# Designs tried in a protein design run: peptides against a protein of PDB entry 3OGK. Part 20

Target 1, 307 residues: chain A of PDB entry 3OGK
Amino acid sequence: ATPDRLSRRFPNLRSLKLKGKPRAAMFNLIPENWGGYVTPWVTEISNNLRQLKSVHFRRMIVSDLDLDRLAKARADDLETLKLDKCSGFTTDGLLSIVTHCRKIKTLLMEESSFSEKDGKWLHELAQHNTSLEVLNFYMTEFAKISPKDLETIARNCRSLVSVKVGDFEILELVGFFKAAANLEEFCGGSLNEDIGMPEKYMNLVFPRKLCRLGLSYMGPNEMPILFPFAAQIRKLDLLYALLETEDHCTLIQKCPNLEVLETRNVIGDRGLEVLAQYCKQLKRLRIERGADEQGMEDEEGLVSQRG

## One batch from the design tools (peptide; aimed at target 1 R264 G290)

Design b1_p13_4 (made by RFdiffusion4)
Pose (drawn by RFdiffusion4):
Formats: C-alpha cells, structure tokens, sequence
Structure b1_p13_4 (pose): chain A 307 residues (1-307), chain P 13 residues (1-13)
C-alpha cells in the first residue's frame, strides 16, 4: 500500500513497522538494489503521522537524507528507532538522529550495513542521553567508536537494561559492566585469549541481574566466568562462540533455568541429550549450521534423530 | 557478516 493509504486509515499511529526486501535477502539471494526504500514513508511520517513515537524498519534501504528528515520531523518524540537489517546510510545519519532525538529510549542497528566515517554518534549519546533503555549494534562492524563512551552511557542511563555490541575487547568494558547496574542483557564483545595471561579474564564483574547473554568468541578457558551465576541465565547465545561439543554440555548442564538457547550444530546429539534433562523449561531453540567445510567442527558436531 | 567470516576462519584453523 501507499503511505498515503496508511496515514488516511490510521492517522494517529504511535508505532510503525515496515518490512521491505523478501526474507531471501538475508541469504544473499536478492539484489542489493531490489527495493525497500524507506524514503516515501519518512516523508509521510513528517507530514501526516504526527503522533509516531516508534519506527522499526526491517530489511529496508535507509539513506542519510531519510534519517535526517526523520530526526528533524520527530525529534524529541522519537522514543525508539530500529534499523533492523537495513542498508544505505552512514554515521552521519546516526549522528543526526542522536542529536535531534534527545529522548531516545531504544536505538537498534543489528546486522545493518552502513558506512562508518566516525564515532561521534556514540560520543553524542554519551554526552547528552539519559533515557536509553536498549542499545543494540549486535552484528556490526564499528571500528571508530570508543568503549569509554559506552561506559559513560552506562553511568548516565539508569534504565539501561539491554546492550548488544560489536568486537569490543571485553576487558575494555570492565568499567561499563560496573556502571550498568540494571543490565539484564549483554551480547557481543570479543574474548581474545593470549597464552601470556592464563587468567586474562576470570576477574569480570558482571552486572548482578545479567540473565540474557552471549559473549562472542568465548572459548573453553573463558567459559567458566559464567559459572558463578549460571543458575540465573535464561537466554544463551552461543552462536558466535568458539567452544566444542564437550564444552557445550558442561555449560548447558549448569543452566537449569535456560529458556532460550541459540547455537551452532557443534552442540551435537550429545549436547541435545544434556539439554534434554537439565533444561526442562526450554522454550526456544535454534541450531544454526556451523563451519561445514573441513569436518563438522568436531566428530560430535552433527545433530540427528538421536538428538 | 564480518563476524561470521572471522568465526569461520578461526574454526578452519
């Protein structure tokens, strides 16, 4: 339908969610220029959806111009913006929205592709934003943003509940973790072990409410930092973990309250057996395919009728 | 994704 039709039928929308490209685009089957331009919708938002406080674009093309218009037109009213698997914008667009939308509660860019010119957007949030509840750049290449800015955001945003990040060294986020007192969910970061520091981590202060998490590149040697509070974990994202079938069993075994698990097929039939009696409350399970070229990551990394 | 590519590279090693 045309944007005109949407605003005529529902002039007082508070919240809008638009999907563009077919689902196949998540698997590199759809041309990049196929469509899903968000622009006519942003123009319609400017003129006729004057009550809109939340926008979620999914698999759509979003330009800097379009986000500059959205930020100016909705300003302090934009409580939530989700750029979900979108493309076509840069850090200029992010900066525009974080400077004009001073009361953003939830900002999300998971799996989006954009050009990174600088890190001022994150710094701008750190300097002026107090209301942020959820910040999410989970699956994203940011090389110019400072972990100091993220820590500062945690110090200023009392209601910060959920943060998902890129390849920050976990050790650089120690300050962030102490400051994020109310943090219930963390995903991302980078656990980089060096033989030099056998106990490079072991001294992580995780927020005492963290129950939904996934540490990227977590190996067997760093896995134990979860044991002190594994009884509390309700959601586990081992999708980007570097741990073998045996290690999965040991960790899954310690999470009796786990309701959501996402993992690669390295979990193996053996891991599913463990999951089968320790985690009776499990509600969602997603076993994504692993490295399928040089053996199934190990000789147990195959799930079957047994599992 | 870049992170996925890095993960696959590490697992190949």
Amino acid sequence: as target 1 above (307 residues)
Amino acid sequence: SSKREKLLKLLKE

Design b1_p13_4_s1 (made by RFdiffusion4, then SolubleMPNN; from b1_p13_4, 8 letters changed)
Fold by OpenDDE base, seed 1:
Structure b1_p13_4_s1 (fold): chain B 307 residues (1-307), chain A 13 residues (1-13)
Amino acid sequence: as target 1 above (307 residues)
Amino acid sequence: SAREKRLEKRLAE
């Protein structure tokens, strides 16, 4: 479909999801008019889709100008913006979005590639938004944003239920976790190993309702911090955890209500057996092949056809 | 992804 055809057919459209080409194709094999740019769609949204409140761009090229136009056109009517694996914008574009769309509920830029100019966008969001429910910049690299702004967001947005972040030191998020009383999902952060202080993170206090979790770089020394509430965990993202097969088994046994597991091949056949034994509520399992799986001599760390 | 690269680096340590 073309933008103009869409608006003519569905002038009262509330939600739009556009998928571009795979990222590899976007950079290497881009014919003219391949549909990778959001610009024509943003133009159409701005002019003709006056009831649009949810926009999801996946694997598309998005410029700051596009974001600015979208922001100004939809303003406080925009409830959801997902820049899913997009590229082409800077934090200026994000700033425009949060400045003009002050009632945004979902803001996602997971795995997007962008140029970071400053942390103003998150600060602006913290200063003015009280509606946010989902904030997701998982698997991104922000170096100029402040954990304090995240804390402010948690304090002001009482409906905040899901937050996925980049590589914040987890200890810097103590204030955030304290403020985020209704948080159900958290992914990201950074757990940094300290051989001299193995219990560095043991006193972390998580939100009481937390049940979907993915702590980046969580190793076996940090894993016990989950044990007090492991029974309430419904989703685990272990893709970026530093757990071996045995560690997986240990954790899985403590999560009888697990519904979704995402992990690497390191779980092994043994881990899958344990999963089947203890996690009867499991609905979805994702196993990725990690680079660490290459050259593993231990057969337990490999998922075979038996698993 | 950038995170994957960081993971790989950490696993290599």
Scores: peptide ipSAE 0.047, ipTM 0.784, DockQ to the pose 0.645
OpenDDE base, seeds 2, 3, 4, 5: peptide ipSAE 0.037, 0.043, 0.043, 0.043; ipTM 0.763, 0.778, 0.777, 0.774; seed 5 fails the geometry check

Design b1_p13_4_s2 (made by RFdiffusion4, then SolubleMPNN; from b1_p13_4, 7 letters changed)
Fold by OpenDDE base, seed 1:
Structure b1_p13_4_s2 (fold): chain B 307 residues (1-307), chain A 13 residues (1-13)
Amino acid sequence: as target 1 above (307 residues)
Amino acid sequence: SKREEELEKRLAE
């Protein structure tokens, strides 16, 4: 399909999702002529798709110029932008988006690769947006953004329900969690063990409606922070947790309303048995092979074909 | 990913 054909057939298109070709390795392995650039689509959006409010690029090459053009063309009419596993842009492009699209509700850059110039984009978003519902830069590497801006966003965006972030120290997000009164989903952050302060995270206060959670590097020492609201947890992302089989069993037993679980093979057959026993509402299970499978082969930590 | 690398690092500790 070509952009021009799309606009001619569907001039009133509201939502567009474009998928690039699967990438076996790195983004730089994509030939320039394979059709993975969003440029021609952005041009068409800008000129002819005047009702488009949702754009999802997956595995596409996106330049700052593309983002700038899109931002200016759609402005406050753009409600959703998802840069899903995209590459080719910098934070300047993001700045353009948030500057011009001040009523954006969903902004996603999950697993995108970009050059970080500064944290201005998040600051601008914090200063001017009150519409944001979903913010997702999970599995990204932002080092120049401020947790304070995230807090400001939470304070100003009353409809904020889902936030996924990179490597923020969780304690730096205390203000954010306090402000995000309607937050239902949180993923990311960084839990960092401190031998000298084992209860470092025990006083964390999470939003009352939080039910979908994926804390990065959560170990057994930090896991108890979930226990007070474990019964309301519906989704758990344990892919990047530091939990052993026994820890999985402990946590799962406390989550009777769990609907979605993502974890590594370390859950083991025992963990799966416990899951089946206690989580009767489970709808989706994802088990990935992790690096720990090769190095820490515990018989209990291996999922066999029996389960 | 960086997160995966960090996970591997911590698991090795």
Scores: peptide ipSAE 0.507, ipTM 0.938, DockQ to the pose 0.657
OpenDDE base, seeds 2, 3, 4, 5: peptide ipSAE 0.022, 0.024, 0.493, 0.006; ipTM 0.613, 0.613, 0.935, 0.393; seed 3 fails the geometry check

Design b1_p13_4_s3 (made by RFdiffusion4, then SolubleMPNN; from b1_p13_4, 8 letters changed)
Fold by OpenDDE base, seed 1:
Structure b1_p13_4_s3 (fold): chain B 307 residues (1-307), chain A 13 residues (1-13)
Amino acid sequence: as target 1 above (307 residues)
Amino acid sequence: SAREKRLEERLKE
């Protein structure tokens, strides 16, 4: 489809999702004329799609200029922006979005690649937005943003229900968790093992409604922090956890209401058996083969054709 | 992903 054809056919379009080529192909084989750039679509959105409130770009090239144009064109009418595995922009583009789209409810840049200039975009979001429901920069690398701004967002956005972040030290998010009273989903952070302080995370207080969780680098020593509310966990992301097969079994047994599990091959056939035994409400299972699993051929940590 | 690389590094430790 072409942008112009879309607007002519659907002038009242409210939601648009565009998918580019696979990322590997985008970096190696971008002919200028393929539909990988959002520019022509942003132009069409700006001019002709005046009711558009939700935009999802997946695996697209997005420039700061594109974001600026989109931001100014849609302004407070833009409720959802998802930059899903996109590239080509900087934090200046994000700043433009949050500056002009003050009523944005969903902002996602998960797995996007960008140049980080500063943390102003998150600060601006914290200062002016009260509408956020979903904030997701999972699997990104922000080094210049402040956890204090995240806390401010939590305090100001009463409908904030899902937050996925990069590698914030989890202890720096204590204030955020306290403020995020309605938070149901959290992914990311960074759990850093400290042999000298094995219990440094044991006093973490999570939001009472938290039921979808994925703590990065969670090992068996940190895993017990979930036990008090494990029965209410419905979704668990263990893709970036440091759990072995036995640890998986331990945790899964404590999550009888688990509906979605994402993990690596380390769960093994044994873990899958335990999952089947204890998690009768399971709806979705994702098992990834990590590069780490290729080197650690623990027979128990492999999912066979039996599993 | 950057996170996957970090995970791999941490798993090697």
Scores: peptide ipSAE 0.045, ipTM 0.768, DockQ to the pose 0.654
OpenDDE base, seeds 2, 3, 4, 5: peptide ipSAE 0.034, 0.036, 0.032, 0.046; ipTM 0.734, 0.748, 0.736, 0.771; seed 5 fails the geometry check

Design b1_p13_4_s4 (made by RFdiffusion4, then SolubleMPNN; from b1_p13_4, 6 letters changed)
Fold by OpenDDE base, seed 1:
Formats: sequence, structure tokens, C-alpha cells
Structure b1_p13_4_s4 (fold): chain B 307 residues (1-307), chain A 13 residues (1-13)
Amino acid sequence: as target 1 above (307 residues)
Amino acid sequence: SKREEKLEELLKK
């Protein structure tokens, strides 16, 4: 489909999702003529799709100019922007989005690759947005953004329910968690083991409604911080946790209401047995093969291909 | 994939 055909057929379109080429052709391998650039679509959105409130670009090349044009064209009518595995933009483009789209509810940049110039975009979002429900820059590298701005967002956005971040030290997010009273989902952060302070994270207070969680680098020493609310956990992402088979078993037994589990092969057959025994509401299971599984993993930590 | 890269980094720790 071409952009012009879309607008002619669906002038009242409210939601648009565009998917670029598969991984093998991502970013540097997508010629303009192969539909990998959002530019012609942004032009069409700006000119002819006046009711569009949700835009999702997946595996597309997006420039700052594209974002600026989109931002100015849709302004406060834009409720959702998802830059999913996109590339080609900088934080200036993000700044334009949050500056002009002050009522944005969902902002996603998960797994996008961009140049970070400053942290102004998050600061601007914090200063002016009160509508945000979902903020997701999971699997990104922001070094210049402030956890204080996340806290401000949490204070100002009463409907904030899902936040996924990069490698923030979890302790820097204490203020954020305290402010995010309605938060249901959190992914990312960074737990850093401190042998000299084993209880470093034990006093971490999570939002009361938190039920979907994925903490990065969580090891067995940090895992107990989940135990007080493990029974309310419905989704757990352990893909980037540092848990062994036994740790998985321990945690899973405490999550009887688990509906979604994402983890690595380290869960093992034993972990799967425990999962089947204790998690009767499980709907989705994702098991990724880790590169480490080809190494000295305990036999119990390998999921057999028997079933 | 950034996810794959992070996983690789994780496994190196």
C-alpha cells in the first residue's frame, strides 16, 4: 500500500501501524524505495489523515525532521507514538514530539537506536504532560536523562500505568516508585550486586498495584524484594535476570497468579514442572536460548526438547 | 537485536 492510497481509502483513520523490513534488512540496509522510511507516510499523515491519533512505526527509519513534521501536524491530537525498533533520529526529534504533543498518552521507543544529544525531551515531558499512561524506552541507552524527571512524570500523570526504562540504578527510582501510585507495570532498571551491602534493595518500595515486572540483572540476593507482592504478579520477565534453575523454582512457587512468563532456558525442565504445578493461570510462556546454555550449565538447567 | 545484545552482555557478566 502507498500512503496516498491509504488516505484516499481511509480519510478517517485513527490508528496506523507500519512495519518495516525484517531484521536482516533493518536500518542500514533499507533503501528509500523499499518502504523503510517513514517520510512519505508522515507527509501523508500531516496532510490528509486529520483524525489520526495513534502511530506505530516498527523497524522503520525515522528522522528528526519526520518527527518534527508529525509532531506539528498532529499536535495534541496525537495520543500514541510508538517508535518500535526504529532508527535515524536523535533526542531532538523526541523533544519535538513531547513539545508539540502535550496530551500524548503512549510514548514508546523500545529497542530503537538513536543519537542522544541531551535529556531535554524527558524534562519537557515532565514539565508539561499530565496525560501519559505508557512510557517505554526499554532496551535503549539514555545517559543524559534524569530519574527526577521520571518522578515528576509519575507525580503529574495520574493515569501512568506502565513504565519501561533502560539501565537506571533501581535505587535512583525510589522517588519515582513512590510517586507512581497507579503503576501496574515496570520493566528495566539495573540491580547491581553489592557484596558489602547485601540488603541494598530490601527497603525498595514498589507501587501497590504493580503486577507486571521485569527487573534487569536481578539475582537471587535481590529476588526476595518481590516476595511481599509475588502473589499479585501476573507477568514476569526474567529474560535479563541472573537467576538459576532453583531460583526460578523459588520465585515461581510464590507467583500463583502468574499469567505470562518470559525467561531463558535456564528455567530447565524442573522449573517448567514447578511452573505447571503452581501457576495454573499461565497463558503465555516464552523461553529464549541463552548463549550461556551451550556452556557449563547444570543439566537441570536445560529445557529438554522432549515436548 | 538490542535484546540479543543485552542478553549477550548479560551472559558475559
Scores: peptide ipSAE 0.408, ipTM 0.899, DockQ to the pose 0.385
OpenDDE base, seeds 2, 3, 4, 5: peptide ipSAE 0.397, 0.244, 0.399, 0.393; ipTM 0.896, 0.866, 0.898, 0.898

Design b1_p13_5 (made by RFdiffusion4)
Pose (drawn by RFdiffusion4):
Parts: structure tokens; C-alpha cells; sequence
Structure b1_p13_5 (pose): chain A 307 residues (1-307), chain P 13 residues (1-13)
């Protein structure tokens, strides 16, 4: 339908969610220029959806111009913006929204593709934003943003509950973790082990409410930092973990309250057996496919009728 | 690590 039709039928929308490209686009089957331009919608938002406080674009083309218009038109009213699997914008668009939308509660760019010219958008949040509840750039290449800015955000945003990040060294986020007192969910970061520091991590202060998490590139040697509070973990994202079938069993075994597990097929039939009696409350399970070229990651990394 | 995620994306596709 046209944006005109939407605003005529529902002039007082508070929250809008638009999907564009077919689901196939998540698998590199849809041309990049196929469509899903968000622009007519943002123009319609400017003129006729004057009550909108939350926008979620999914698999859509979003330009800097369109986000500059959205930020100016909705300003302090924009409580939430989700750029979900979108493309076509840059850090100029992010900066525009974080400077004009001073009260953003939830900002999300998971799996989006954009051009990164600088890191001022994150710094701008760190300097002025107090209201941020959820910040999410989970699956994203950011090389110019400072972990110091993220720590500062945690110090200023009492209601920060959920943060998902890119390839920050976990050690650089120690300050962030101490400051994020109310943090329930963390995903991302980078666990980079060097033989030089056998105990490079073991001294992580995780927020004492963290119960939904996934540490990227986590190996068997760093896995134990989760054991002190594994009884509390309700959601585990081992999708980007570097741990073998045996290690999965040992960790899954320690999470009796786990309700959500996402992982690669390395979990193996053996891992599913473990999951079968330790985690009776499990509600959602997703076993993504792993590295399927040179053996199934190990000789147990196949799930079957047994699992 | 960058290569690892790229391999998973290639496997997915």
C-alpha cells in the first residue's frame, strides 16, 4: 500500500514497522537495488504521522537524507529506531539521529550495512544521552568507535538493559561492565586469547543480572568465566563461538534454566543429548549450519535422528 | 576471526 493509504487509515500511529526486500535477500539471492526504499515512508511520517515515537525498518534501503529528515521531523519524540538488516546509509545519518533525537530509548543497527566515515555518533550519545535502554550494533563492522564512549554511556544511562556490539576487545570493556549495573543482556565483543597471558581473562566483572548473553570467538579456555553465574543464564548465543562439541556439552550442562539457545551444528548429537535432560525449560533452539567445507568442524559436529 | 564469520556466511549462502 501507499504511505498515503496508511496515514489516512491510521493517523495516530505511535509505532510502525515496515519490511522491504523478500526474506531471500538474507541469503544473497536478491539484487541489492531491488527496492525497499524507505524514503516515501519518511516523507509521510514527516507530514502525517505526527504521533510516531517508534520506527522499525527491516531489510530496507535507508539513505542519509532519509534519516536526516526522520531525525528533524520526529526529534525528541523518537523513542526508538531500528535499522534492521538495512543498507544505504552512513555514520552521517547516525549522527543526525543521535543529535536531533535526544531522548532515544532504543537504537538498533543489527546486521545493517553502511559506510563508516567516523565515530562521532557514538561519542555524541556518550556526551548527551541519558535515556538509552537498548543499544544494538550486534552484527556490524565498526572500526572507528571508541570503547571509552561505550563505557561513558553505561555510566550515564541508568536504564541501560541490553547492549550488543561489534569486535571490541572484551578487555577494553572492563570499565563498561562495571558501569552497566542494570545490564541484563550482552552480545558481541571479541575474546582474543594469546598464549602469552594464560589467564588473559578470568578476572571479568560481569554485571550481576546478566542472564542473556553471547561472547564472540569464545574458546574453551575462556568459557569458564561463565561458570560463576551459569545458573542464571536464560539465553545463550554460541553462534559465533569457537568451541567444540565436547565444550558445548560442558557449558550446556551448567545452564539448567536456559530457555533460548542459538548455536552452530558443532553442538552435535552429543550436545543435544546433554541439552535434553539438563535444560527442561528450553523454549527456542536454533542450530545454524557451521563450516561445512573441511569436515563438520569435528567428528561429532553432525546432528541427526539421534539428537 | 573475520575469516571465520565470512566462512559461516558463505556456508549459509
Amino acid sequence: as target 1 above (307 residues)
Amino acid sequence: HAEFKEELEEARN

Design b1_p13_5_s1 (made by RFdiffusion4, then SolubleMPNN; from b1_p13_5, 9 letters changed)
Fold by OpenDDE base, seed 4:
Structure b1_p13_5_s1 (fold): chain B 307 residues (1-307), chain A 13 residues (1-13)
Amino acid sequence: as target 1 above (307 residues)
Amino acid sequence: RKEYRRRLRKARE
């Protein structure tokens, strides 16, 4: 499909999702003119797709200029922007988006690769947006953004229901969690083990409606912080948790209403058995290959054909 | 930990 053909066929298009090639192929094997650039699409959006409110780019090359053009073209009409595993932009592009699209409801840059210049984009979002419902920069490497801005967003955006972040220290998000009264989903953060203070996270208060959760680097010592509300958990992302098979079993037993589980093969056949026993509402199970396989001496940490 | 996440991401690709 070409951009011009799209606009001619669907001049009233409200939602667009474009998928590029896998990142590995994009950098190593595919010529530059493979169609992975969003530029021609952004041009078409700017010129002809006047009702477009949702844009999703997956595995595309996106420049700051592209983002700037998109932002100015759609302005407050843009409700959703998803830069899913994209590359080529900097935080200046993000700044343009949040500056011009003040009524954006969903902003995603999960697993995107970018050059970080500053944290202004998040600050701008915090200062001016009250519409945000979903913020997702999960598995990104932002280092210059402030947890305080995230807190401000939570305070100002009453409909904020899903937030996925990078490696914020969880304790720095206390204010955020307190402010995010309607938050249903949280992923990311960083749980850092402290041998001298094993209970440093035990006083962490989560939003009352939290039911979809994925805490990065959560180990068995931190896992108990979930127990008070484990019964209300509907989705768990354990891909980046530091849980062994037994830990999985312990947690799963406490989540009888679990509907979605994402984890690594460390769950093992035993974990799957426990899952089947205790989680009767399970709808989706994702088991990824773990990089930890090479170090797992435990035979139980493998999913076999039996499971 | 960052390296751990990086490895996991690579394993998923």
Scores: peptide ipSAE 0.330, ipTM 0.901, DockQ to the pose 0.466
OpenDDE base, seeds 1, 2, 3, 5: peptide ipSAE 0.325, 0.324, 0.265, 0.283; ipTM 0.899, 0.899, 0.864, 0.883; seed 3 fails the geometry check

Design b1_p13_5_s2 (made by RFdiffusion4, then SolubleMPNN; from b1_p13_5, 7 letters changed)
Fold by OpenDDE base, seed 3:
Structure b1_p13_5_s2 (fold): chain B 307 residues (1-307), chain A 13 residues (1-13)
Amino acid sequence: as target 1 above (307 residues)
Amino acid sequence: AKEYREELRRARE
């Protein structure tokens, strides 16, 4: 499909999702100019897709100029922008988006690679946006953004329901959690074990409606912070948790309403048995191989065909 | 821990 053809066929298009680069193994086999750039699409959006409110680029090359053009072309009509595993832009491009798209509801940069120049984009978003519902920069490397801006966003965006972040110290997000009264989903952060302060996280207060959760580096010492609301958890992302098989069993038993579970092979057959026993509403199960589990084929911490 | 996460991410690609 070409941008021009799309525009001619669907001039009133409201939502566009483009998938670019093939899997990494195939990417090296194709020229860089095979069509992975969003530029021609942004041009078409700007000129001919005047009703477009949702844009999702997956595995595309996106420049700051592309983002700037898109931002100015759609302005407050842009409600959703997802840069999913994209590359080629800097935080200047993000700044342009949030500056010109004041009513954006969904902003996603999950697993995108970019050059970070400053934290102005998040600050600008915090200062001017009141419409945000979904913010997702999960699995990104932002070092110059402030958790205070995230708190401000939570305070100002009363419809904020899903937030996924990078490696913020979870204690720095206390203010955010207090402000995010309607938050239903949270992923990311960083739990840092402190042997000298085992109760470091025990007093964390989560939003009352929180039901989809993925805390990075959560170990067995931190896991109990979920117990007070485990019964309302519907989705767990344990991919980056530091839980053993027994820990999985403990947590799963406390989540009878779990619908989605993402974890590693460490769950084991025992964990799967417990899951089947206690989580009757489970709809989706994703099990990934852990890097640390490679070569441990003989350990019980692997999922067999019995599970 | 961060290194582990990156390894997992790479493995998923």
Scores: peptide ipSAE 0.263, ipTM 0.879, DockQ to the pose 0.407
OpenDDE base, seeds 1, 2, 4, 5: peptide ipSAE 0.255, 0.242, 0.254, 0.208; ipTM 0.877, 0.872, 0.876, 0.866

Design b1_p13_5_s3 (made by RFdiffusion4, then SolubleMPNN; from b1_p13_5, 8 letters changed)
Fold by OpenDDE base, seed 4:
Structure b1_p13_5_s3 (fold): chain B 307 residues (1-307), chain A 13 residues (1-13)
Amino acid sequence: as target 1 above (307 residues)
Amino acid sequence: FKEYREKLRRARE
């Protein structure tokens, strides 16, 4: 498919999703005409797709110029931008998006690779946006953004329901959680075990509506922070948790309303049995191949045909 | 922990 062909057929298109090559291919020598660049599409959006409000690029190469053009072309009409596993841009491109698209509702850059110049994009978003519903930079490596800006976003965006972040220390997000009154989903952060302070995170207050959760690096010592609201959890992302098989069993037993579970092979057949026993509402189960099997303490942390 | 996360990510790809 070509951009011009699309616009001719669907001049009133409101939502566009483009998928590029697998990420592995992006690290190889790639011809310019491989089709992974968003540039031709952004050009077409700018010129001919005047009603486009939702853009999703997956595994595409996106430049700052592309983002700038898109931002200026769609401005406040852009409601959704998803840079899903994209690469090629810097935070300047993000700044352009949030500067010009002040009514954006969904901003995603999950697993995207970028050059971080500063944290201005998040600050700008915090200062001017009141429409945001979904913010997702899960599994990214922003180091120059401020948790205070995230808090400001939560305070100003009353419809904010889903936030996925990188490696923020969870304790730095206390203000964010207090402000995010309508938050239903949170993923990411960083739980850092402190042997000298086992209760480091026990006073953490989560939003009352929180039901989809994935805390990075959550170990068995931190896991109890979920217990007070475990019954309302509908989705768990344990892909980056530090839980063994037994820990999985413990947590799963406390989540009778769990609908979606994402975890690693460490759950084991035992964990799957517990899951089947206690989670009757389960709709989706994702078990990933772990890279940590060699370090597993529980030899039973394997899923077999039995499970 | 960053290393751990990256290791897991790479294993999933």
Scores: peptide ipSAE 0.193, ipTM 0.856, DockQ to the pose 0.544
OpenDDE base, seeds 1, 2, 3, 5: peptide ipSAE 0.142, 0.178, 0.191, 0.126; ipTM 0.832, 0.854, 0.855, 0.829

Design b1_p13_5_s4 (made by RFdiffusion4, then SolubleMPNN; from b1_p13_5, 7 letters changed)
Fold by OpenDDE base, seed 1:
Structure b1_p13_5_s4 (fold): chain B 307 residues (1-307), chain A 13 residues (1-13)
Amino acid sequence: as target 1 above (307 residues)
Amino acid sequence: GKEFRERLRKARE
């Protein structure tokens, strides 16, 4: 398919999803000239797709110029932008998007690789957006954004239901959680183990409607913070949790309404047995091979063909 | 990204 053919066939297109070619795990291993540029598509969007409100680029090369053109062309008509595992842009491009698309509802840059220049994009979003429903920069490396801006977004965006972030210290997000009254999903953050203060996260208050959760680096000492609302959890992302097989079993048995589980091989056959026993509503299970597979102390920390 | 988080996880263990 070509951009020009698409616009001719579907001049009233409202949603576009483009997928680039499969990429290696590391972005630096992918030649830049492989042909996965969004530029021709952005040009076509700007000129001929006047009703487009949702754009999803997956594994594409996106420049700041592309984002700027898209932002100015669609402005407040753009409701969804997903830069899914994309590369080639900086935070200047993001700034352009949030500056011009002030009614954006979904902004995703999960697993995208970019150059971070400043935190202005999130600040701008916080200052002017009241429409945001989904914010997702999960598995990204932002160091210059402020958790205060995230709190402001939560306060101003009453329809905010899903937020996935990078490695914010969870304690810095207390204000955010208090403000995000309608939040249903949260992933990311950073739980930092403190042997001297194992209970430092126990007073963390989560939004009342939270049911999809993935706290990064959550260990067995932090896991109990979920117990008060474990029965309402429907989705767990444990890909980056620091739970052993037994810990998985402990948590899973407390989540009888679990529908989606994402975890690593550490769950083991035993964990899968417990999952089958206690989670009768499970719809989706994702098990990844993690780095912990080769050296686990747990004898049952591996998923076999029997699991 | 995924690789970064995996490295951090491993570093904590």
Scores: peptide ipSAE 0.084, ipTM 0.797, DockQ to the pose 0.132
OpenDDE base, seeds 2, 3, 4, 5: peptide ipSAE 0.069, 0.053, 0.110, 0.070; ipTM 0.791, 0.786, 0.833, 0.789; seed 4 fails the geometry check

Design b1_p13_6 (made by RFdiffusion4)
Pose (drawn by RFdiffusion4):
Structure b1_p13_6 (pose): chain A 307 residues (1-307), chain P 13 residues (1-13)
Amino acid sequence: as target 1 above (307 residues)
Amino acid sequence: GLNWKQKKLFERL
């Protein structure tokens, strides 16, 4: 339908969610220029959806121009913006929205592709934003943003509940973790072990409510930092973990309250067996395919009828 | 296809 039709039928929308490209685009089957331009929609938002406080674009093309218009037109009213699997914008667009939308509660760019010219957007949030409840750049290449800015955001945003990040060294986020007193969910970061520091981590202060998490590149040697509070973990994202079938069993075994598990097929039939009696409350399970070229990551990394 | 993080992850495997 045309944007005109949407605003005529529902002039007082508070919340809007638009999907563009077919689902096949998540698997590199759809041309990049196929469509899903968000622009006519943002123009319609400017003129006729004057009550809109939340926008979620999924698999759409979003330009800097379009986000500059959205930021100016909705400003302090934009409580939530989700750029979900979108493309076509840069850090100029992010900066525009974080400077004009001073009361953003939830900002999300998971799996989006954009050009990164600088890190001022994150710094701008750190300097002026107090209201942020959820910040999510989970599956994203950011090389110019400072972990100091993220820590500062945690110090200023009492209601920060959920943050998902890129390849920050976990050790650089120690300050962030102490400051994020109310943090219930963390995903991302980078656990980089060096033989030099056998106990490079073991001294992580995780927020005492963290119950939904996934540490990227987590190996067997760093896995134990979860054991002190594994009874509390309700969601686990081992999708980007570097741990073998045996290690999965040991960790899954310690999470009796786990309701959501996402993982690669390395979990193996053996891991599913463990999951079968320790985690009776499990509600959602997703076993993504792993490295399927040189053996199934190990000789148990195959799930079957047994599992 | 594989995304950037998946490529890095599988290279390490």

